# Ledger of designs, part 54: peptides against a protein of PDB entry 2AZE

Target 1, 148 residues: chain A of PDB entry 2AZE
Amino acid sequence: AQECQNLEVERQRRLERIKQKQSQLQELILQQIAFKNLVQRNRHAEQQASRPPPPNSVIHLPFIIVNTSKKTVIDCSISNDKFEYLFNFDNTFEIHDDIEVLKRMGMACGLESGSCSAEDLKMARSLVPKALEPYVTEMAQGTVGGVF
Target 2, 101 residues: chain B of PDB entry 2AZE
Amino acid sequence: GRLEGLTQDLRQLQESEQQLDHLMNICTTQLRLLSEDTDSQRLAYVTCQDLRSIADPAEQMVMVIKAPPETQLQAVDSSENFQISLKSKQGPIDVFLCPEE

## One batch from the design tools (peptide; made by RFdiffusion4, then SolubleMPNN)

Design b1_p13_1_s3 (from b1_p13_1, 4 letters changed)
Fold by OpenDDE base, seed 5:
Structure b1_p13_1_s3 (fold): chain B 148 residues (1-148), chain C 101 residues (1-101), chain A 13 residues (1-13)
Amino acid sequence: as target 1 above (148 residues)
Amino acid sequence: as target 2 above (101 residues)
Amino acid sequence: STISKTFTLKHLI
């Protein structure tokens, strides 16, 4: 009985660890798709324009976004060496990392929410190694989570 | 019996985890290759148009922060205090505003 | 470090 109890505890621990790794893998896949899709988009755009965009017109990864109402008053204090910043707002704000921005831009093809069209899924599959394609398919179908 | 069943389950879970580890290794390798590719990094950017698509500058102020790795970020967002503190150890921090249309 | 510059970002928009 005690041995069975020990194994049941171990089973549950392993299941939870697998679940965590599944989540991590999904995020890694989304990052890969988003990055490659972004690069592909920009490469195509630059080819169409026959030139890169002006350097001050783009923001390279990595970055963080802070947004708030246009009516929000923001006071900023900066150290001389620009190593320290302090922002004070008079109202609520939002913070987003670059990956979240890319997802909202559709760079992850809607895979993050399982909202992939057939075309989105095709694109997503094309941006990952063959070994990851089945997992991308499962993500799109919302069937990830089982033991495989 | 119950013991045999649990033992078999653990073996199956081990196999499943090994498969996950393999896929994760493939994925992390791809991400590493992207980080090492100069052309990819040159093309890894967003525009103000992109930012407008997710937050309209007509209604929202959009601020972009470029900070060195391991920069400390502290944020307080409560009814009585709204603050962001940034402290870099590796270099200067750059802040940009997305212009209105 | 000493904070030497203070401004309202809203005015920079």
Scores: peptide ipSAE 0.029, ipTM 0.885, DockQ to the pose 0.037
Fold by OpenDDE base, seed 4:
Structure b1_p13_1_s3 (fold): chain B 148 residues (1-148), chain C 101 residues (1-101), chain A 13 residues (1-13)
Amino acid sequence: as target 1 above (148 residues)
Amino acid sequence: as target 2 above (101 residues)
Amino acid sequence: STISKTFTLKHLI
């Protein structure tokens, strides 16, 4: 019947929406873990050094990274007020946001790639509220995606 | 029958989505709290060593862009053009170079 | 890398 057809359409819509939310949640969890882990690392490092790092030796979040071969020639045009920048490259470049940088640093404990050791998983779990721990476990196992 | 089955499915999916929403709310709340915590923000930084670990300055040049909120970033990476354009409306943009070893 | 106007960029130390 038409009613059943309508409900089937709705079912599919909801399934897709759930899948999208799952992806969003996973990313949010990774961001949280990465950020907290970074803060924890730096706190410990500063405590050990008994001082903060030199101001010009660190970059605070948020930021964007651009990298390219050292052989790449870059022309940079900057407005007088520094409100506008234009970079021209003679070859390909890469752009990474701060979260991706943190992931590559291992701040997300390898959870993002399924390369999470037992110790990494323990760390990851410790950096999220209790309610999120089961989901972190599922992420590590690669079992996220089902309806619960 | 078919109708009852679909109705049940939708109810279950609704419950699942509500659970996801709850978890997302928890997560977003945590992120917000971190963003509002001055100590956390003070400690939210990466070092030159960190940047070297992801892109070796001996082989790659690394630029770090610090831009005000809502800054526009346009990037073109094609055989015909390799370009990045930044336009800020709220203040100056800072660009840092990661030094070589 | 060869970057024009490097004098306008800040360097991490």
Scores: peptide ipSAE 0.058, ipTM 0.893, DockQ to the pose 0.043
Fold by OpenDDE base, seed 3:
Structure b1_p13_1_s3 (fold): chain B 148 residues (1-148), chain C 101 residues (1-101), chain A 13 residues (1-13)
Amino acid sequence: as target 1 above (148 residues)
Amino acid sequence: as target 2 above (101 residues)
Amino acid sequence: STISKTFTLKHLI
């Protein structure tokens, strides 16, 4: 009946919303792990050095990275107040946000690709609240995607 | 029947979504705590060495962009146009290069 | 605002 058809539409709508939230949750978990791991790493490093790094030697989050061949010609136009920038390249470039950089640094323990060693998984679990540990385990196994 | 089955499905989906919402709330709370913790924010940095591990300045130019929230970024990467445009609404944008060793 | 300064990026170093 028409009622069943309406419910089917609603069912599909809810499934899509859940799928989106699953993706968002996974990303949030990865961010949490990456951030906490980064902070932990740096805290340890500073303790070992008994001092913070020089101010100009570090880049605080948030940031964006742009990379291109060293042979790429780049022209930059900047407004007087530095509110506007325009970069023109003569060849292709790549853009990476800070989260992607942290992932590539291994700060997410390989969880983003489901390539966790036992040690990686242990670290990842240690950096999230207990309630999130099962989800971390599922991510490591590549079994996330089902409905609870 | 079909109606009963669909009704059950919708109830189960509602419960699943509620569980997801709960987990997301936990996660966002943790991230908020990190943002509010002065020491954590002080320690939330990468080094030039970290960036070199991602893209070697000997082969790649590595540019770092630090912009205020809500900064507009437009990028075009095509055969005829390679461009990045930045427009801030809340302050100046800082751009600098990672030095080569 | 208007873009008022143009540089080759290498000259910004």
Scores: peptide ipSAE 0.029, ipTM 0.883, DockQ to the pose 0.039
Fold by OpenDDE base, seed 2:
Structure b1_p13_1_s3 (fold): chain B 148 residues (1-148), chain C 101 residues (1-101), chain A 13 residues (1-13)
Amino acid sequence: as target 1 above (148 residues)
Amino acid sequence: as target 2 above (101 residues)
Amino acid sequence: STISKTFTLKHLI
């Protein structure tokens, strides 16, 4: 009885760990898709324009975005060496990392939000190694994890 | 029996976890390869148009922060305090504003 | 650290 209880505790521990790894894997897949899709988009755009964009017109990864209402007053304090910044806002703000920005741009093909069309799914599958395609399909269907 | 069933379940979970680990290794390898590809890194950028599509500068102030690795970001967003603190350990931090037009 | 600059970003644009 005690041994069974110990194994049940271990079972629960493993299930939780698997759940965490599933979440991590999904994020890694989304990052891969978003990044590759971004690169493809930009490559195509530069080919069509027959030139790269002006240097000051683009932001290379990695970056962080902070946005707030235009009515928000923002005070910024900067150290002498620019190693430290302090921003004070008089109202709420939002912070987004570069991956989140890419997702909002549709670079992850809507796979992150269950808004993946057939064409989006086709694109997503094309941007991952074959071994990951079944998992991408499961993500699109919302069936990742299932019942173990 | 119950013990045998639990033992079998744990073995199956171990197999499932090993499969996940394998897939994660594939993903991390792909991401590393992308990071090592100079052409991919050159093309890894967003435009002001992209940023406007997410947060219109006509309504939102959009600030872009580029900081070295291991930079600490602390944010407080409450009714009493709205603050972002950045502390870099490896170099200067750059801040840009997305133009309205 | 020493703070050398303090400004309101809203006035930069």
Scores: peptide ipSAE 0.035, ipTM 0.891, DockQ to the pose 0.037

Design b1_p13_1_s4 (from b1_p13_1, 4 letters changed)
Fold by OpenDDE base, seed 4:
Structure b1_p13_1_s4 (fold): chain B 148 residues (1-148), chain C 101 residues (1-101), chain A 13 residues (1-13)
Amino acid sequence: as target 1 above (148 residues)
Amino acid sequence: as target 2 above (101 residues)
Amino acid sequence: STKSTTRTLTHLI
């Protein structure tokens, strides 16, 4: 009886751990797809233009985005060496990391919300190793969560 | 019995977790390869046009921050105050605005 | 902490 109780506790612990890892894996897959898709897009664009974009016209990863209303007043304090920044806003702001930006750009093919077109899903699958394709399919279908 | 069933469950969960770990290792490896590939890193960028697509530049100010690794970020967004503090130990922090600003 | 320069950013719509 005690042994069974101990095993049930362990079972629940493992189930929770697996659930957490599933979430982590999904995020890793999305990152991989987004990065590779971005690189492909830019490679194609540069080939079409026969040159890279001007250096000051692009922002390389990694970065973060801060956005706020244009009506928001921002006071910025910067140290002489630019090692320290302090921004004070008079209203709310939003912060987004580069991965979220890529997702909103569609670089993750809508997989993050399970709203992939057939073409998007095909693209997503093509950007991951073969071993990950079944999981990508599950993500697109919203069927992730099974114990395999 | 109950013990047998639980033992079976744990074995199955162990196998499932091992498979999951394997997939995660594949993912992390791919990401590392991208990180280490010079050409990929050269092409890993967004444009001002991309940023405009994320937030309407007519309504929103978009600021891009590039900070060295391990930079400390503190953000407060409440009725008390609205602020972002950045402290780098490994180099200068760069801040960019879209040209329409 | 080092000496800082302060600027105010104001945007118009």
Scores: peptide ipSAE 0.031, ipTM 0.890, DockQ to the pose 0.033
Fold by OpenDDE base, seed 5:
Structure b1_p13_1_s4 (fold): chain B 148 residues (1-148), chain C 101 residues (1-101), chain A 13 residues (1-13)
Amino acid sequence: as target 1 above (148 residues)
Amino acid sequence: as target 2 above (101 residues)
Amino acid sequence: STKSTTRTLTHLI
């Protein structure tokens, strides 16, 4: 019947929306873990050193990075007020946001790839509210995606 | 019948989405709290050592760009054109390079 | 015309 067909279309729409929200939630969880883990690491490091790092030795979030071969020649044109930049490269480059950098640093505990040791998983769980712990576990096991 | 089954499925999906929304709200709240905590923001930084750890420092150059919100970024990475353009409306853009070891 | 500063980078500084 036509009504059944309409409901099937709606069902598929809702399933896709849920899938999108699952992806968004996973990213939010990873961001939370990465940020909190970074803060904890730096807090501990500063306590051990009994001082903060020199201001010019650190980069505060937010930022983006551009990486390329050391052999790549980069020409940079900067406006006088530094509002405009133009970079010309003679070869390929990559752009990454700060979250991706944190992931590569291991700040997300390998949860982004589902590659967590028992210790990594314990850390990840400790950095989220209790209500999110089951979802973190599912992410670590690669079992996210079901309807709950 | 089929109609009843589909109706039930939609109700179950609604419940699942409500659970997701709840979890997302919790997560968003936590991120907001982090953004509002000045001490956390002070400690939200990476070092040159960190930046070197994410790429082979012998082969890769890493440039860090700090730009104000709403900065326009245009990137072209093709076989014949490699370019990044940045245009800020709210303030100056800063670019950093870590010294070589 | 626009005033600008141009720099050439080949390695980390």
Scores: peptide ipSAE 0.077, ipTM 0.898, DockQ to the pose 0.037
Fold by OpenDDE base, seed 1:
Structure b1_p13_1_s4 (fold): chain B 148 residues (1-148), chain C 101 residues (1-101), chain A 13 residues (1-13)
Amino acid sequence: as target 1 above (148 residues)
Amino acid sequence: as target 2 above (101 residues)
Amino acid sequence: STKSTTRTLTHLI
């Protein structure tokens, strides 16, 4: 009785841990797809242009973005060595990391929102090792964790 | 009985977790390989056009911040205070705007 | 405190 109760507690603990790892794996897969897709896109673009873009025309990862209304007044204080920044806004702002930017660009093929077309899914599968392809398929179908 | 059933469940969950760990290791390895590949890193960039696609350029101003690792970021977004504080320990912080801005 | 330069960005239209 008590032993079974202890095992049931452990079972629930393991289920929750597995759920967390599933979430982590999904994010890692999305990052991999997004990065590889971005690199592939840019490689193709540079080949078509027969040269790389000007250095000051692109932003390399990693980065973050801050966006706000163009009407927002921003006061910025910068240390002499540029090690410290302080931004004061008179209105709300948004912060996004580079991964979120890539997702919004469609670099994750809509897999992050379950909005994969057949073509998107094909692309996503092509950007991961063979062992991860079944999981990509499950993500697209919303059936991750179906083993349980 | 009940004990045997629970024991079997735990064994199956352990196997499932091991499978997840294996897949995660494969994925992290791929990400590491990307980070170590010079050509991939050279091609890992976005353009102003990309940034415009995710925020309406007619209404939004977009700042890009490149900061070294271990940079501290604090943000306050409330009715009485809208503030972002950045403090780097490993080098200067760069802030960019698209040229047309 | 550290020395700093203050800049103002307004109405970037």
Scores: peptide ipSAE 0.050, ipTM 0.895, DockQ to the pose 0.034
Fold by OpenDDE base, seed 2:
Structure b1_p13_1_s4 (fold): chain B 148 residues (1-148), chain C 101 residues (1-101), chain A 13 residues (1-13)
Amino acid sequence: as target 1 above (148 residues)
Amino acid sequence: as target 2 above (101 residues)
Amino acid sequence: STKSTTRTLTHLI
């Protein structure tokens, strides 16, 4: 094959790899922000209340969420050792991981959806190392993807 | 020429990827530090109020599942089948419901 | 799988 053609193939391969890494980096940043923000929120709340929440009132990460209509009938089969679960629904359901829950709670400061206010951006920047701040800014502006 | 241009592009892409790798390493390190911090892990929780805030509690029910690492999750959501299967190899699976509901 | 128990949930309790 012609050298230029080979290099063009390689260029495309690298571009795709970079694109994938950019996506991964953005997710990692969102996770970091969400986790730190959650911890900060809870720390502050416990300080204000001068006590931790009741043990049975909180769910620690990690977890997954399943949601469906309250009208949905759910049949749940559980093995004796609780190692196996089978849920059958009579209607559609949704599954969300803990990160998505945190995002919906606003713990990622709206950075994930382009709904990042100036105050949100300030918070987001404060929760990452300095080296990541420019990337957070780009995420908020929707300008991620350029060559840097 | 075109060859020189492509060669230069590849060099620039290499530098960009190296920068990305560096940033990813920073992120990975931060997440690792969070996982190793006992106080952070103690404070890494959501409340029933949080869970109700992610969906309309008048319309939706929310089930919380805590499963050990490496638990297999299979989900089918089609017009004919609505099913979730969980298989753990490292311990029991726990399911929780918000008592306010 | 092993022996199992089945419950039907129509509402959160």
Scores: peptide ipSAE 0.054, ipTM 0.897, DockQ to the pose 0.038

Design b1_p13_2_s1 (from b1_p13_2, 6 letters changed)
Fold by OpenDDE base, seed 3:
Structure b1_p13_2_s1 (fold): chain B 148 residues (1-148), chain C 101 residues (1-101), chain A 13 residues (1-13)
Amino acid sequence: as target 1 above (148 residues)
Amino acid sequence: as target 2 above (101 residues)
Amino acid sequence: STTSTTKTLTHRI
């Protein structure tokens, strides 16, 4: 009886670990799709323009953005070596990492919400190795969570 | 019996986890390949237009932070305190604004 | 901590 209980505990531990890895895999897939889609978009755009964009007109990954009302007063303190920054706001702000920005741009094809068009799904599938395509399909359908 | 069933379940879960690990390895490999490809990294950028589509500078100011890996970010967003603290240990931090601001 | 100064943000794009 005790042995069975021990195995039950182990079973639950493994199930939770699998669940965690599923979440991690989904995020990795989204990152991959977003990244490749972004690169593809920019490559195409540059080819059409027959030139790269001006160097000061683009923001290369990685980055973080902070947005707040244009009326928000911001005080910025910077260390001499620029290793430390302190921002004080008089109102609320939002922080977004580059991946979130890409998602909002649609670079993840709406896969992050589990609601993408057939065209978006086709794009998403084309941006991952064949082995990952079934998982992408599951993500699009919101059916991820089963055990392999 | 119950013991045999649990033992079998654990074996199956191990197999499932191995499958997940395999898929994760494939995915991380692809990401690594992208990071190692100079052309891909050159093309890994967003534009001002992109940021405007997310947060219109007409109403929102957009501050961009370029920081080295492992930079610590502390944020407090409450009615009593609105603060962001950045601490890098690998190099200087660069902060700039989008145009139209 | 280190000595800090208040500065304006730079426009780069």
Scores: peptide ipSAE 0.032, ipTM 0.884, DockQ to the pose 0.048
Fold by OpenDDE base, seed 5:
Structure b1_p13_2_s1 (fold): chain B 148 residues (1-148), chain C 101 residues (1-101), chain A 13 residues (1-13)
Amino acid sequence: as target 1 above (148 residues)
Amino acid sequence: as target 2 above (101 residues)
Amino acid sequence: STTSTTKTLTHRI
């Protein structure tokens, strides 16, 4: 019947919405873990050094990095007020945001790819509220995607 | 029947989405708390050594961009055009290179 | 018209 068809369309719509929210939640969890892990690492490091690092030796979030070959020629035009920048490269480049950098640093404990060791998983779980721990476990096992 | 089955499915999906929303609320709350904690923000940094660990500075140049919120970034990366444009509305942009050593 | 300057990037430790 037409009503059944309408409900089937709605079902599919809801399934897709849930899938999108699952993806969003996973990213939020990764950001939380990465951020907390970074803060924890730096806190420990500063305690061991008995001092904070020099201000100009660190890069605070948020940031973006651009990497290219050392042979790449870059022309940079900057407005007087530094509100506008224009970079011209003679070869390809890559852009990465701070979250991606943190992931590559291992701050997300390999959870982003389901590549967690037992210790990585333990760390990841310790950095989220109890209610999120089961989801972290599912992410580590690659079993996320089911209906709650 | 079929109608009853579909209706039940939709109810189950609603419950699942509610659970998901709850988890997302918890997560966003945690992130907000982190953003509001001054000490956490002070410690939210990477070093040039960190960047070197993920991008070999012997072969790659690493440029760091610090820009205010809502800064527009436009990038073109094609065989005929390699360009990055930054436009800020809220303040100056800071760009610097991560040294090899 | 807009004014602009071409500069090298600042190195940071």
Scores: peptide ipSAE 0.033, ipTM 0.884, DockQ to the pose 0.044
Fold by OpenDDE base, seed 4:
Structure b1_p13_2_s1 (fold): chain B 148 residues (1-148), chain C 101 residues (1-101), chain A 13 residues (1-13)
Amino acid sequence: as target 1 above (148 residues)
Amino acid sequence: as target 2 above (101 residues)
Amino acid sequence: STTSTTKTLTHRI
């Protein structure tokens, strides 16, 4: 029946929307864990040093990283007000945002790849509100995707 | 029947999505709290050592870009063109190299 | 560093 067909279409639409939101939630959770873990690490480090690091020795979020071979020739064009930059490379480059950097630093506890040790998982859980802990567990187990 | 089954499925999916939305709201709230907390923002930094650990400056040049919100970034990485374009509307862009260059 | 960089200052586009 036409009515059933309409509902089938709607069902599929909702399933896809849920899948997209699940992906978004996972990323948000990873960001939260990474940020909180970073802050915690730095707080501890500063306490141990009894002093904050020199201002020019740290890079505050947000930022973007570009890396290329040391042999790469880079031409940089900058507007007079520094509002515009143009970089030309003679070879390939890589771009990483701050979140990716944090993940590679281990700030997301390996949760992004499902490579959490027991200690990593414990840390990850401790950095999220209680309501998010079950989802963190599912992420670590690779069991995200169910309809709940 | 089929209609009843589909109707039930849609109700269940609605409940699932509501739960998902709730979790997302919790998460976004936490992120906003972090962004609004001055102490957290003060401590939200990486070091040169951190960057060296993921992109060895002995082999790679590491460029750091600090740009205002909503800065446009366009990148082309192909045999025909290797280019990055940055355009800010809210202030100057700061670019610097990691040490050990 | 062995990276060769050149900078060109231009007017605002």
Scores: peptide ipSAE 0.026, ipTM 0.880, DockQ to the pose 0.038; fails the geometry check
Fold by OpenDDE base, seed 2:
Structure b1_p13_2_s1 (fold): chain B 148 residues (1-148), chain C 101 residues (1-101), chain A 13 residues (1-13)
Amino acid sequence: as target 1 above (148 residues)
Amino acid sequence: as target 2 above (101 residues)
Amino acid sequence: STTSTTKTLTHRI
């Protein structure tokens, strides 16, 4: 009885760990797709323009963005060595990391939100190794989580 | 019996986890390859237009933060406190607005 | 329309 109880606890622990790993894997896949798609987009754009964009017109990863109303007053305090920053806002703000920006740009093909068209799914599959394609398909269908 | 069933379940979960680990290794390898490819890294950028596209450009401003790895970010967004604190341990932090603003 | 002020601190925040 006690042995069975111990194993049930272990089973639950493993299930939770698997669930966490599934989430991590999904995020890794989204990152991979987003990065590759971004690179592909920019490569194509530069080829069409026959030149790279001006250096001061692009932001290389990694980065974080903060957006707020244009009417928001922002006070910024910076240490002398620029190692520390303090921003005070008089209104609400939003923070987005580069991955979230890429997702909102559609670089993850809508896979992150279940808004993946057939063309989006085709693109997503083309940007991952063959071994990951079934998982991408499951993500698009919202069926991730089954025992495999 | 119950014990045998649980034991079998644990074995099956182990196999499932091993499969997940394998897929994660594949994915991690791909990301590593991307990081090691200089051309890919050169092309890993967004434009200010991209950044403004995620918010209403008529109403929102976008501030860009480029910070070294392991930089700590603390944010408070409440009715009484709107604050962001950054602390880097590996170098200076750069903050700027997109030129299109 | 965005108002931002920047100050350099002599000490760590």
Scores: peptide ipSAE 0.026, ipTM 0.880, DockQ to the pose 0.039

